# Designs tried in a protein design run: peptides against a protein of PDB entry 6MBK. Part 226

Target 1, 240 residues: chain A of PDB entry 6MBK
Amino acid sequence: GFEMVNFKEEGFGLRATRDIKAEELFLWVPRKLLMTVESAKNSVLGPLYSQDRILQAMGNIALAFHLLCERASPNSFWQPYIQTLPSEYDTPLYFEEDEVRYLQSTQAIHDVFSQYKNTARQYAYFYKVIQTHPHANKLPLKDSFTYEDYRWAVSSVMTRQNQIPTEDGSRVTLALIPLWDMCNHTNGLITTGYNLEDDRCECVALQDFRAGEQIYIFYGTRSNAEFVIHSGFFFDNNSH

## One batch from the design tools (peptide; made by RFdiffusion4, then SolubleMPNN)

Design b2_p27_5_s2 (from b2_p27_5, 11 letters changed)
Fold by OpenDDE base, seed 3:
Structure b2_p27_5_s2 (fold): chain B 240 residues (1-240), chain A 27 residues (1-27)
Amino acid sequence: as target 1 above (240 residues)
Amino acid sequence: SWAMLIEKGAQANLPNVDLDKIKEAMK
């Protein structure tokens, strides 16, 4: 009932191919299709994950490395999804001089600088890990792990990570959701949730959409801007 | 700017960012 479209001002989004009625479940993504911390553990990254405290402590970093490993794997199940991801992002890590100068006049500058510092430190740390750790030898990124790679992966996760429940619903975990992040965000038009019974992400229309209309979804109470700026892969704020 | 410094560092295997300067700027 939808198609991916590149909207000029808003980037990639979903367009209805048919009329969608309010309260209609028009999009769902089963857990098995998600890139999760668990799928990272079960991937080629698993052995390293089991030995690295930072990967274990910070699910978002685990997702970033999972994303990098899968991107570097030509046979990855997630290649079609990964190929839809932007090459650059509107995150602080990609800010130009003018953007940084603008932020210097705001309270946000402290968070930006913290993000810069943390990301740089993380990269340096993991560069060493990848070069020296035995379990890193089989990683597809072993011979090519640049700051650009890490910046991209971090920014991808920052902008696209979702909180989902664990299978038993006892806690939350992080996931990248194929097709989900291609929906442009708006307030109150489409609700998103997780169906534990069917073990899937679900998107329900809160209003009618006509064929040809862009579908907007509501990701939750967080603003993308706040996530980009404040979620900066801080150790203490690894839940976002 | 810090952004520019990071951008320059992004071209290398190791980021060319002076973390001490960042720390100092944050004080």
Scores: peptide ipSAE 0.019, ipTM 0.496, DockQ to the pose 0.027
Fold by OpenDDE base, seed 1:
Parts: C-alpha cells; sequence; structure tokens
Structure b2_p27_5_s2 (fold): chain B 240 residues (1-240), chain A 27 residues (1-27)
C-alpha cells in the first residue's frame, strides 16, 4: 500500500500506492527487522556487551555501538536503513560556537554543557575499552573510533530510539525502527504501537490518504530539526 | 560509581576530544 520516495524538500518518505483509510493498519515492522539491544547482544558486539557493565546498564549506548558496528560492516542487513540516516543532527552535540554563545543567555546552557561533558567522558571511557579489552579486537571500529563517530551514533539514537516490549513482554527495551525513520512525520496523536501477539511494530493511518499522497506518521519526537536536550544518556551526579 | 569510572577513563590522552575546552566552558 506504499512505496519509498525521496521527496524534494522533505527527503525520504512514504507515498500511498492505494487509498488508505484513517485508522487502517497499513504498516508493520517485525521485531527481526529492528535494531535492538537484543540484536546488539547477538552481533559482533555481543562478547564485549557481556563483559561491560555500562553497555549492559544503558541500552541506548548499546544501540549506539550496535549502529556503529553495523555501519562499518558492508554486508550489514541494516545498511539500507543506515544510509538514510542524517550525517548531522540538530542536537546540542552539533551546535556551533555561535549557537552555544547564544544559548549562554538561556537556562538551557547548563544542559547543553552537561551533554557535551557526559558524551565526551563516555567516548573517552569506551575508547580505552576498545583499545584494551580482548573482546573488542574483532570489532570493525577497533582501528577507527572517533568522537565524531560516537556523537553521531549517540545523536542518532537520541532522536530515533523507541521503547518496545521485550520478547516475553515482561520489560521494555530500546529499538531503532527502520521504516519509522524512513517516514516523514507530523504532529498529532500517536498512531504507533507494538503487537506482542504478532511480535511487530504497528502503525495505523492518522488520516485518510489517497493514492499518490505522502503518508505522514506520528510516533513521538523524531526529527533532525528537533532540539533534544534530555536523552537519557546522562549519568546523574548521584548515579552509582 | 559508573560516573567515576567514566571520568577516570576520560583522563586518557585522546587526540580528538578536547576535554580541557569542555571543562573551561563549564566554568
Amino acid sequence: as target 1 above (240 residues)
Amino acid sequence: SWAMLIEKGAQANLPNVDLDKIKEAMK
């Protein structure tokens, strides 16, 4: 009922190939197609994941490393998805000096600097881990792990991560959903969910769409143009 | 704490991370 199209101004999006009615289930993504903490554990990153408590404790960081490993793998299943991701994001980690100076007059500046500080510290930690840990030797990023790589991966996850249930439904975990990211978004009611019975993400149409129209979806804050300060990548001062 | 561990890791000489600049900006 849809096709992938590169729209001139909006980039990649979906176009209806038939009439779609409001509230119609028109798009679903099985778990096996998602980039998840579980898929990270099952990848080349798995051995390191099993030995690093930070990766285990912070699913978003695990996803960031998973994304970097897959990006560095020419034969990765997720290459088509990864290639659609922006090279830069409208997150504090990409703010230019002038933008930061402008924010110095605002209350947001403390959060911005905190994000820079924490991200840099995380990078430094993992750089050392990658250089010294035995299970990091086979990672594709072993010889090329820059701060630019890390801030990109972190920003990708910050802007695109989704909460989904674990396979057994007992907990929530994090996932990148390729087809979601390939859609353009609008504001409105959330029209996405997870169907545990069929083990898939589901999206229902926000409105009626005619054949040939661009399909817009809404599943929360997901934009390269959105200012994201709070991402869950921070360690609170009292975090032990 | 994990924060302390990360901070300890940040003491490493990393060529593409200017921690001093960040620290200065935080003053």
Scores: peptide ipSAE 0.018, ipTM 0.501, DockQ to the pose 0.030
Fold by OpenDDE base, seed 5:
Structure b2_p27_5_s2 (fold): chain B 240 residues (1-240), chain A 27 residues (1-27)
Amino acid sequence: as target 1 above (240 residues)
Amino acid sequence: SWAMLIEKGAQANLPNVDLDKIKEAMK
């Protein structure tokens, strides 16, 4: 087993409560526990989703709004998960002036500027939608939709979104994976997959862990910084 | 395009956006 622990330098993580062997399936998260585009459609956001083409076209934005709606709902099933999310992120949207200046010497600066610009534009668009669309009246964020909220939600999704199969396995969809997100990451082999038969996300141990040790997982080859920069919500100027 | 639609939306008032901070960051 494992337990959630707040590590001083790394924030929340998982600690082994028993010895775990390499390749052991120690963590699984059923689909019903995931925040997905489908769960967004089935939530209070559903009516608006069904009427807004951007939400329909961009699953990541749908997840961002789903996250905001659930955060604003005291009785949300996902409150325990949402409470583990950081209040701020090391994403371009949170870069300070000095960080941006540093990046001006790099090729990444164009992507950073694009993220800022496009996120602001998205906010402006959805602010208007939330103010004017009839189906937005039922949203818990109706009277409280700030840029800070949107920036946070976008950054949360940007850093935590995963591709998983649809229930029928015919295509991929986007998901936030509670509990799995609590694991801190290390370099190594990808140890996370999806079991369609059992309809769950599965994580196998990268290595042996002793009782009391922090459990680390590996989810991709990109660094966190690279992932954040490239996992944007931005449209190319010539995009559809 | 979606980009065009978003651009049109950006013309709305942004009362809860610190535009100065964004502009400063984008210099």
Scores: peptide ipSAE 0.018, ipTM 0.550, DockQ to the pose 0.032
Fold by OpenDDE base, seed 2:
Structure b2_p27_5_s2 (fold): chain B 240 residues (1-240), chain A 27 residues (1-27)
Amino acid sequence: as target 1 above (240 residues)
Amino acid sequence: SWAMLIEKGAQANLPNVDLDKIKEAMK
């Protein structure tokens, strides 16, 4: 009932190919298609993951590295998804001086500074890890791990990460959801969920859509701006 | 520490804005 379309200004999105009714389940994504902490563990990153406490403790960072490794892998299953991702983001990590100065008058400045500091610290730490750890030798980013890469990956995850249940439903984990990112955001009711029985993400329509209309979804109660500003990659013991 | 790593040549290639704000955040 939908097709991928590259919209001007909005980038990639979904367009209805038929009439879709409100509350209709029109989109689902099985777990096997997701970029998850589990898929990271099962990838070339797995050996390093098993040895690094920060990767183990911070699923979002694990996803960031997973994203970088897969981006650097021409045969990655997720190449089609990765290619749809922006090259830059409107996250604090990409703010210019004037934008930061503007934010100094707001309460958000502390979060911005924290993101700057923590991201830099994380990069410095992992730069050393990648240079020295034996299990990093096989990583495709071994000789090309730049701050720009890390900033991009962190921002990608920051803006696109989703909470989903583990396979057994006992815990919450993080995932990047292909096709999910193709649905542009709108205000409204939460129309996304996870079906554990079928082990898939599910999206129901916010409203009626006519054939040919762009499909918009609502990911959660938080605004994109709030999530971007306040979603941080923080680790308590990141004093490395 | 991350500061030592940076000093030891872990070239972060941070944008100018980031460096300044990092320094401020370190205070």
Scores: peptide ipSAE 0.010, ipTM 0.465, DockQ to the pose 0.027

Design b2_p27_5_s3 (from b2_p27_5, 14 letters changed)
Fold by OpenDDE base, seed 2:
Structure b2_p27_5_s3 (fold): chain B 240 residues (1-240), chain A 27 residues (1-27)
Amino acid sequence: as target 1 above (240 residues)
Amino acid sequence: KWGMLIERGAKANLPNVDLDKIKEAMK
């Protein structure tokens, strides 16, 4: 009922190939297709994860490294997904001086500076870890771990990470949801949930979509500042 | 049917540095 399309100015998105009615279940993604903290643990990153407290404590960083490892792996299952990700982001980590100045009049500036500082410190830490830790030798990024790589991965995760239940439903974990996260944002209500019985993410249509129309989802309620910080864009007519 | 709603980037924590954790990890 949909196809991947590269839209002008919006990048990759989903287009309806048939008429889709509001509330129709049109998209689902099984757990096995997700990039999760668990899949990170089960990957080449696993040995390092088991030894590094920061990776263990910060699932988003674990996902970032998982993303980098898979990107560096030509035969990765997630290569098709990774190729759909932006090469650069409009998030604060990519802001130029003028963009930072624009935010100086807002409370968001503190978060921007914090993000810069934290990301830089994390990179410095993990650079050393990758250079010195025995389990890092198996990582495909061992000889190629730049700040640009880390910035990209962190930004990818920051803009796309989702909370989902663990397999047993007892806890919450983090996941990147391929295919689904190609949907661009519009105003509305959350129309995606996790079906534990079928162990999959399920998305119902926010509205009627005609064949040929782009399919949008609502990412969630955010302030414009939060959109900048987390998603790198302003949303017009944001009621928040 | 849905046990949890999925919000893209929902409650995403900004990258933070716990200096104590870093120091401890470097021991």
Scores: peptide ipSAE 0.317, ipTM 0.734, DockQ to the pose 0.230
Fold by OpenDDE base, seed 3:
Structure b2_p27_5_s3 (fold): chain B 240 residues (1-240), chain A 27 residues (1-27)
Amino acid sequence: as target 1 above (240 residues)
Amino acid sequence: KWGMLIERGAKANLPNVDLDKIKEAMK
């Protein structure tokens, strides 16, 4: 009932191909299609993951490396998904000097600087790991691991990571949700949840959508500062 | 029916890589 479309102002999004009613389950994504910390562990990254404390402690970094490894793998199952991801982001890691200066007047500046510093340090650490660790030799990114690659992966995960339950529902893990994360944001209520019985992400329509209309979801309640840090944009609550 | 709501880009714990943990791992 939907198709991927490149919208001029919003980039890629989902468009309804039929009328969709409010609260209708129009989209679901089984666990097997998700990029998760678990899928990272089960990938070529698994051996390195098992021996690196930072990868183990930071699921978001594990996802970032998983994304990089899969991007570098021509036969990756997730290639179609990865190709839909932006090549660049409006996140703080991509800010130009003028954008950073603008943020200096806000409380977000400290978080931005922290993010820059942390990302740079992480890159330096993992560059050394990739060059020296025996299990890194099997990674498709071994000879092509740049800061730009890492920045992209971290930004991709930062903007798109989701908390989902583990298969047994006992813990929370991180996941990228293909297809679903193409939905652009609008104000409203959370309309996506995880169905453990069917082991899938489920999205119900926030409102009625007519055939030909873009399908929007609500990403969650965030401060403007959080939107800048995580999504690279300001959400003006006063303009609606 | 849903055990958990999904928020896109949920509060990424900004990798507060505890600099101390990195330093310990580099030793």
Scores: peptide ipSAE 0.329, ipTM 0.720, DockQ to the pose 0.233; fails the geometry check
Fold by OpenDDE base, seed 5:
Structure b2_p27_5_s3 (fold): chain B 240 residues (1-240), chain A 27 residues (1-27)
Amino acid sequence: as target 1 above (240 residues)
Amino acid sequence: KWGMLIERGAKANLPNVDLDKIKEAMK
């Protein structure tokens, strides 16, 4: 019912290949296809995860490293997904000096600087960990772990991470949702949820989409400042 | 049917680490 398309100005998105009705379940992604904290623990990263308190405490960082490890693995199941991710972002971590100066006039500047500083410090920490920790020796990123790599991974996770239930529904975990997260943003209501019975993410159409139309979803309530900080863009039709 | 709604890029914990741990690890 849909296909991946590279749209002008918006990058990759999903286009309907047939008419889709509002509230129609048109897209679902089983848990096994998700990149989760659990899949990170079950990957080559698992041994290091079990020994590093920061990875254990911060699921988003665990996902970032999971993403880096899988990217560096030619035979990774998630290679097709990873290849659809932007190579760089418009997030504050990528801001040029002039962009930072512009933000100095806004209330967002403190958060921007904090994000940058924290990310840099995290990189420095994990660089040392990767160089010295025994369980890091088998990581595919062992010999290639740059700040640019880390910045990219953190930005990817920051812009795309989702809260989903654990398999038993007892806790909340973090996930990247392949295919689904290709949908670009529009105003509306949240139309994606997790079906625990079928153990999958489910997305229903926000509106009617005709064949050939781009399929949009509502990412959630964001201020323009939050879009810049977390997604790297302003949404013109943002009502917030 | 849905146990949770999924908000893309929902504000989770921003990168924040124990600075003391970082300093110790970098020695």
Scores: peptide ipSAE 0.326, ipTM 0.728, DockQ to the pose 0.237
Fold by OpenDDE base, seed 4:
Structure b2_p27_5_s3 (fold): chain B 240 residues (1-240), chain A 27 residues (1-27)
Amino acid sequence: as target 1 above (240 residues)
Amino acid sequence: KWGMLIERGAKANLPNVDLDKIKEAMK
């Protein structure tokens, strides 16, 4: 019902291969395909995760490291997904000096500076951890862990992380959702949810899409400032 | 039935470095 396409202006997105009706379940992603905090725990990162309090406390950082470990693993199940991710982002961590100057007049500036500071400190901490911790020896990051790597991973997670239920539905965890997160943003309503019975993410069409049209989803209610901070773009039709 | 709605890039706490946790972890 859809295919991945590289749109010239928007980058990768999903295009309908047939007519899709509004509210039609056109896309689902089983839990086993998701990159989650749990999959991070069950990966090569697991031993380090079990010993590092920051990884345990901050699921987004755990996902970032999981993403980096899998990227560095040639046989990773998620290689096809990771290859679809941008190599760079328009998030604050990638802002040029002029862009930062522009934001000085906005309320976002404090969050931008906070991101810079926090990310730098996290990198410094984890660089030391990776170099010194016994459980880090088997990580593919041991000899190649740069700030650029960390910035990329953090930005990837920041722009793409999702809250989903744990398998038993008792708690909330974080996940990257392959294929689904290829959908670009439009205004509308949330049309994605987690089906616990089938243990999968499900996305229904926001509107009718004709064959050949790009499939858009609504990412959620965001202010323009929030888009800048979390998604790295402005949405002109954002009424919020 | 959906148990949870999924919002892409949902406001997870920006990596807030708990400096105190870092300091504690470094001791």
Scores: peptide ipSAE 0.331, ipTM 0.733, DockQ to the pose 0.246

Design b2_p27_5_s4 (from b2_p27_5, 12 letters changed)
Fold by OpenDDE base, seed 5:
Structure b2_p27_5_s4 (fold): chain B 240 residues (1-240), chain A 27 residues (1-27)
Amino acid sequence: as target 1 above (240 residues)
Amino acid sequence: KWGMLIEKGAQANLPNVDLDKLKEAMK
C-alpha cells in the first residue's frame, strides 16, 4: 500500500500506492525488525554492553553503538534500513559557525551547547573504552571510530528513537523503527502505537491518503526550537 | 489494543553522563 520515495523537499518518505482511509491500519513493523536495546545486547556489542555501566544506563548510546556496529557489518540484517538514513543531519551537532551564532539569539542555545559538550565527552570516553576494553576487540568499528561516526550515530538515534514496551510488557525500552520512521511530519495526533499482543508497532492513517500522496504522521508536540534541536528542521505549519 | 503510543524522536537531548567516571576513564 506504500513505497519509499525521495521527495524533493523532504527527502525520503512514504508514498501511498493505493487509497488509504483515515484510521486504516496500513503499516506495521514486528519487533524482530526493530533495532532495540535488546537487539544491541544480543549483537556483537553484547559482551561490551554487559561490562560498561554507561551503555547499560543509557539506552540511546547503546542504540548508537548498535547502529555503528551494524553499519560496519556488510551482512547486517539492517543494511537496507541503514542505507535509508541520512549521511548527515541538520541537527545542532552539524551546525556551522554561522548557524550557531544565529542560535545565540534564541533560547535554544544552552541546549545546543550542552548537546555539544555531552556528545564530545561521550565520544572521548568511548574512544578510550574501544581502545582498551577486551570486549571491544571484536567490534567491527574497533579500528574505525571517529567523532564523525559517533556524531552521526547519536544524531540518528536522537532523531529516530522511540519508546516501546519490552517483549513482556513490563518495562519500556528504546527502538529504531525501520520503514515507519521514513514518514515525514504533519500536524495531527499520534497514530502509532505498540500492539503487544501481536508484538508489533502499528500505524493507522492520520487522514485519507489517495494513491500517489505522501503519507505523513504526527511526530508529537514540538516547538520549532525542539524540531531544530532533535530533528534539524522547522515545520512551517507547526502550531507551536 | 495499543499498550503505548509511539512518539518519533521524543528525546531531543542526550541523558547526562557521569562526568566523574568520564574524567577518570579519559586519564
Scores: peptide ipSAE 0.298, ipTM 0.715, DockQ to the pose 0.228
Fold by OpenDDE base, seed 2:
Structure b2_p27_5_s4 (fold): chain B 240 residues (1-240), chain A 27 residues (1-27)
Amino acid sequence: as target 1 above (240 residues)
Amino acid sequence: KWGMLIEKGAQANLPNVDLDKLKEAMK
């Protein structure tokens, strides 16, 4: 009922191939297709993960490294997904000086600076880890781990990470949700949830979509400042 | 049916980590 399309200015998105009614279940993504902390642990990153406290403590960083490892792996299952990701982002880590100055008039500037600082420190830490840790030798990024790589991965995860239940439903974990996360944002209500019985993400249509129309989802209730920090864009009709 | 709602990009990479403490804990 939908197809991937490269939209002008919006990048990749989903377009309806038929009429979709509001509340219709039109999209689902099984757990096996997700990039999760668990899949990171089960990947080439697993041995390092098991010995690094930061990777263990910060699932988002684990996902970032998982993304980098898979990107560097030509035969990765997630290559088709990775190829849909932007090469650069409009998030704070990519801000120019003038953009940072613009934000100085807002409370968001403190979060921006913190993000810069934290990301830089994380990179420095993991650069050393990758150079010195025995389990890092097997990583495809061993000889190619730049700040630009890390910035991209962190930004990708930052903009696309989702909380989902673990397989047994007892805990919460983090996941990138391929295909689904191609949906661009519009105002509305959350229309995506996790079905534990079928072990899949499920998305119902926010509204009626006609054949040929782009399918949008509501990312969540956020201020414009939060959109800048989290997603790198402003929403003109944002109620916050 | 849904045990959890999914909000895209709900979290930012903002959690602060005391790297020094973690480094020490790894020794």
Scores: peptide ipSAE 0.290, ipTM 0.723, DockQ to the pose 0.227
Fold by OpenDDE base, seed 4:
Structure b2_p27_5_s4 (fold): chain B 240 residues (1-240), chain A 27 residues (1-27)
Amino acid sequence: as target 1 above (240 residues)
Amino acid sequence: KWGMLIEKGAQANLPNVDLDKLKEAMK
């Protein structure tokens, strides 16, 4: 009922191939297709994860490294998904000096500086870990781990990470949701949830979409400042 | 029935964790 399309102004998105009615379940993604903290633990990153306290404590960083490892793995199941990800982002970590100067007059500036500092420190830490830790030897990124790589991975996770339940529903974990996360944003209500019985993410249509129309979702309640900080864009029709 | 609503990038906070503070807290 939909296809991936590169929209000139919005980049990649989903387009309806048929008429989709409001509240229709048009998209679902089983857990097995998700990039999760659990899949990271079960990957080549698993041994390092089991011994690094930061990876264990910070699921978003675990996802970032998982993403990098899978990107560097030619036979990765997630290669098709990773190829759909932007090579660069409009997030603060990619801002030029002029863009940062513009933000100096905003409340976002403190968060921007914090992101820069934290990301740089994390990179420095993990660079050393990758070079020295015994369990890092099997990582495909061992000889190719640049700040640009890390910045990209962190930005990818920052813009696309989602909270989902664990398999038993007892806890919350983090996930990247392939295909679904290609949907661009519009104003509305959250129309995506996790179905534990079927163990899948489910998305229902926010509104009627005609064949040929782009399918939008509502990302959540965010201020424009939050969009800049976390997603790298302003949404003019944001009610907040 | 949905057990949880999914908001894209909802926890986009880069870990504002000072690595030094984290290391200290984990001792």
Scores: peptide ipSAE 0.291, ipTM 0.717, DockQ to the pose 0.238; fails the geometry check
Fold by OpenDDE base, seed 1:
Structure b2_p27_5_s4 (fold): chain B 240 residues (1-240), chain A 27 residues (1-27)
Amino acid sequence: as target 1 above (240 residues)
Amino acid sequence: KWGMLIEKGAQANLPNVDLDKLKEAMK
């Protein structure tokens, strides 16, 4: 009922191939297709994960490393997904000097600087870990782990991470949701949830979409400042 | 049906790990 399309302004998105009615379940993604903290633990990263307290404490960083490991693996199950990800982002970690100067007059500048500092410190820490830790030897990151790699992975996770329930529903974990996360943003209500019975993410249509129209979702109620910090874009029609 | 709603790119409330403190604790 939909196809991936590279739109002129929004980049990659989903386009309806048929008429989709409001509230119609048009897209679902089973847990087995998700990149999760659990899948990271079950990957080549698992041994290192079990020994590093930061990876254990910060699921978003675990996802970032998981993403890097899978990107470096030609036979990764997630290669088709990874290839759809932007090579660069408009997030603060990619801001040029002029963009930073523009934000100096705003409250957001403090968050930008904090993000820079934290990301740089994390990179320095993990660079050392990858070079010295025995369980890092089998990682594809061993021979090449640059700040640019880490910046990309962190930005990918920052813009695309989602909270979902664990398999037993007892806790919350983090996931990247392939295909679904290609939907671009519009104003509205949250129309995506997790169905534990079927163990899948489910998305219902926010509105009627005709064949040939781009399918949008609502990312959540955020200010434009929050979009810049967390998603790397402004939304002109943001009612918040 | 849905136990959780999914908000794309939502920041998770994760523990703030102080790297300096952690490094000291690991010595």
Scores: peptide ipSAE 0.289, ipTM 0.701, DockQ to the pose 0.217

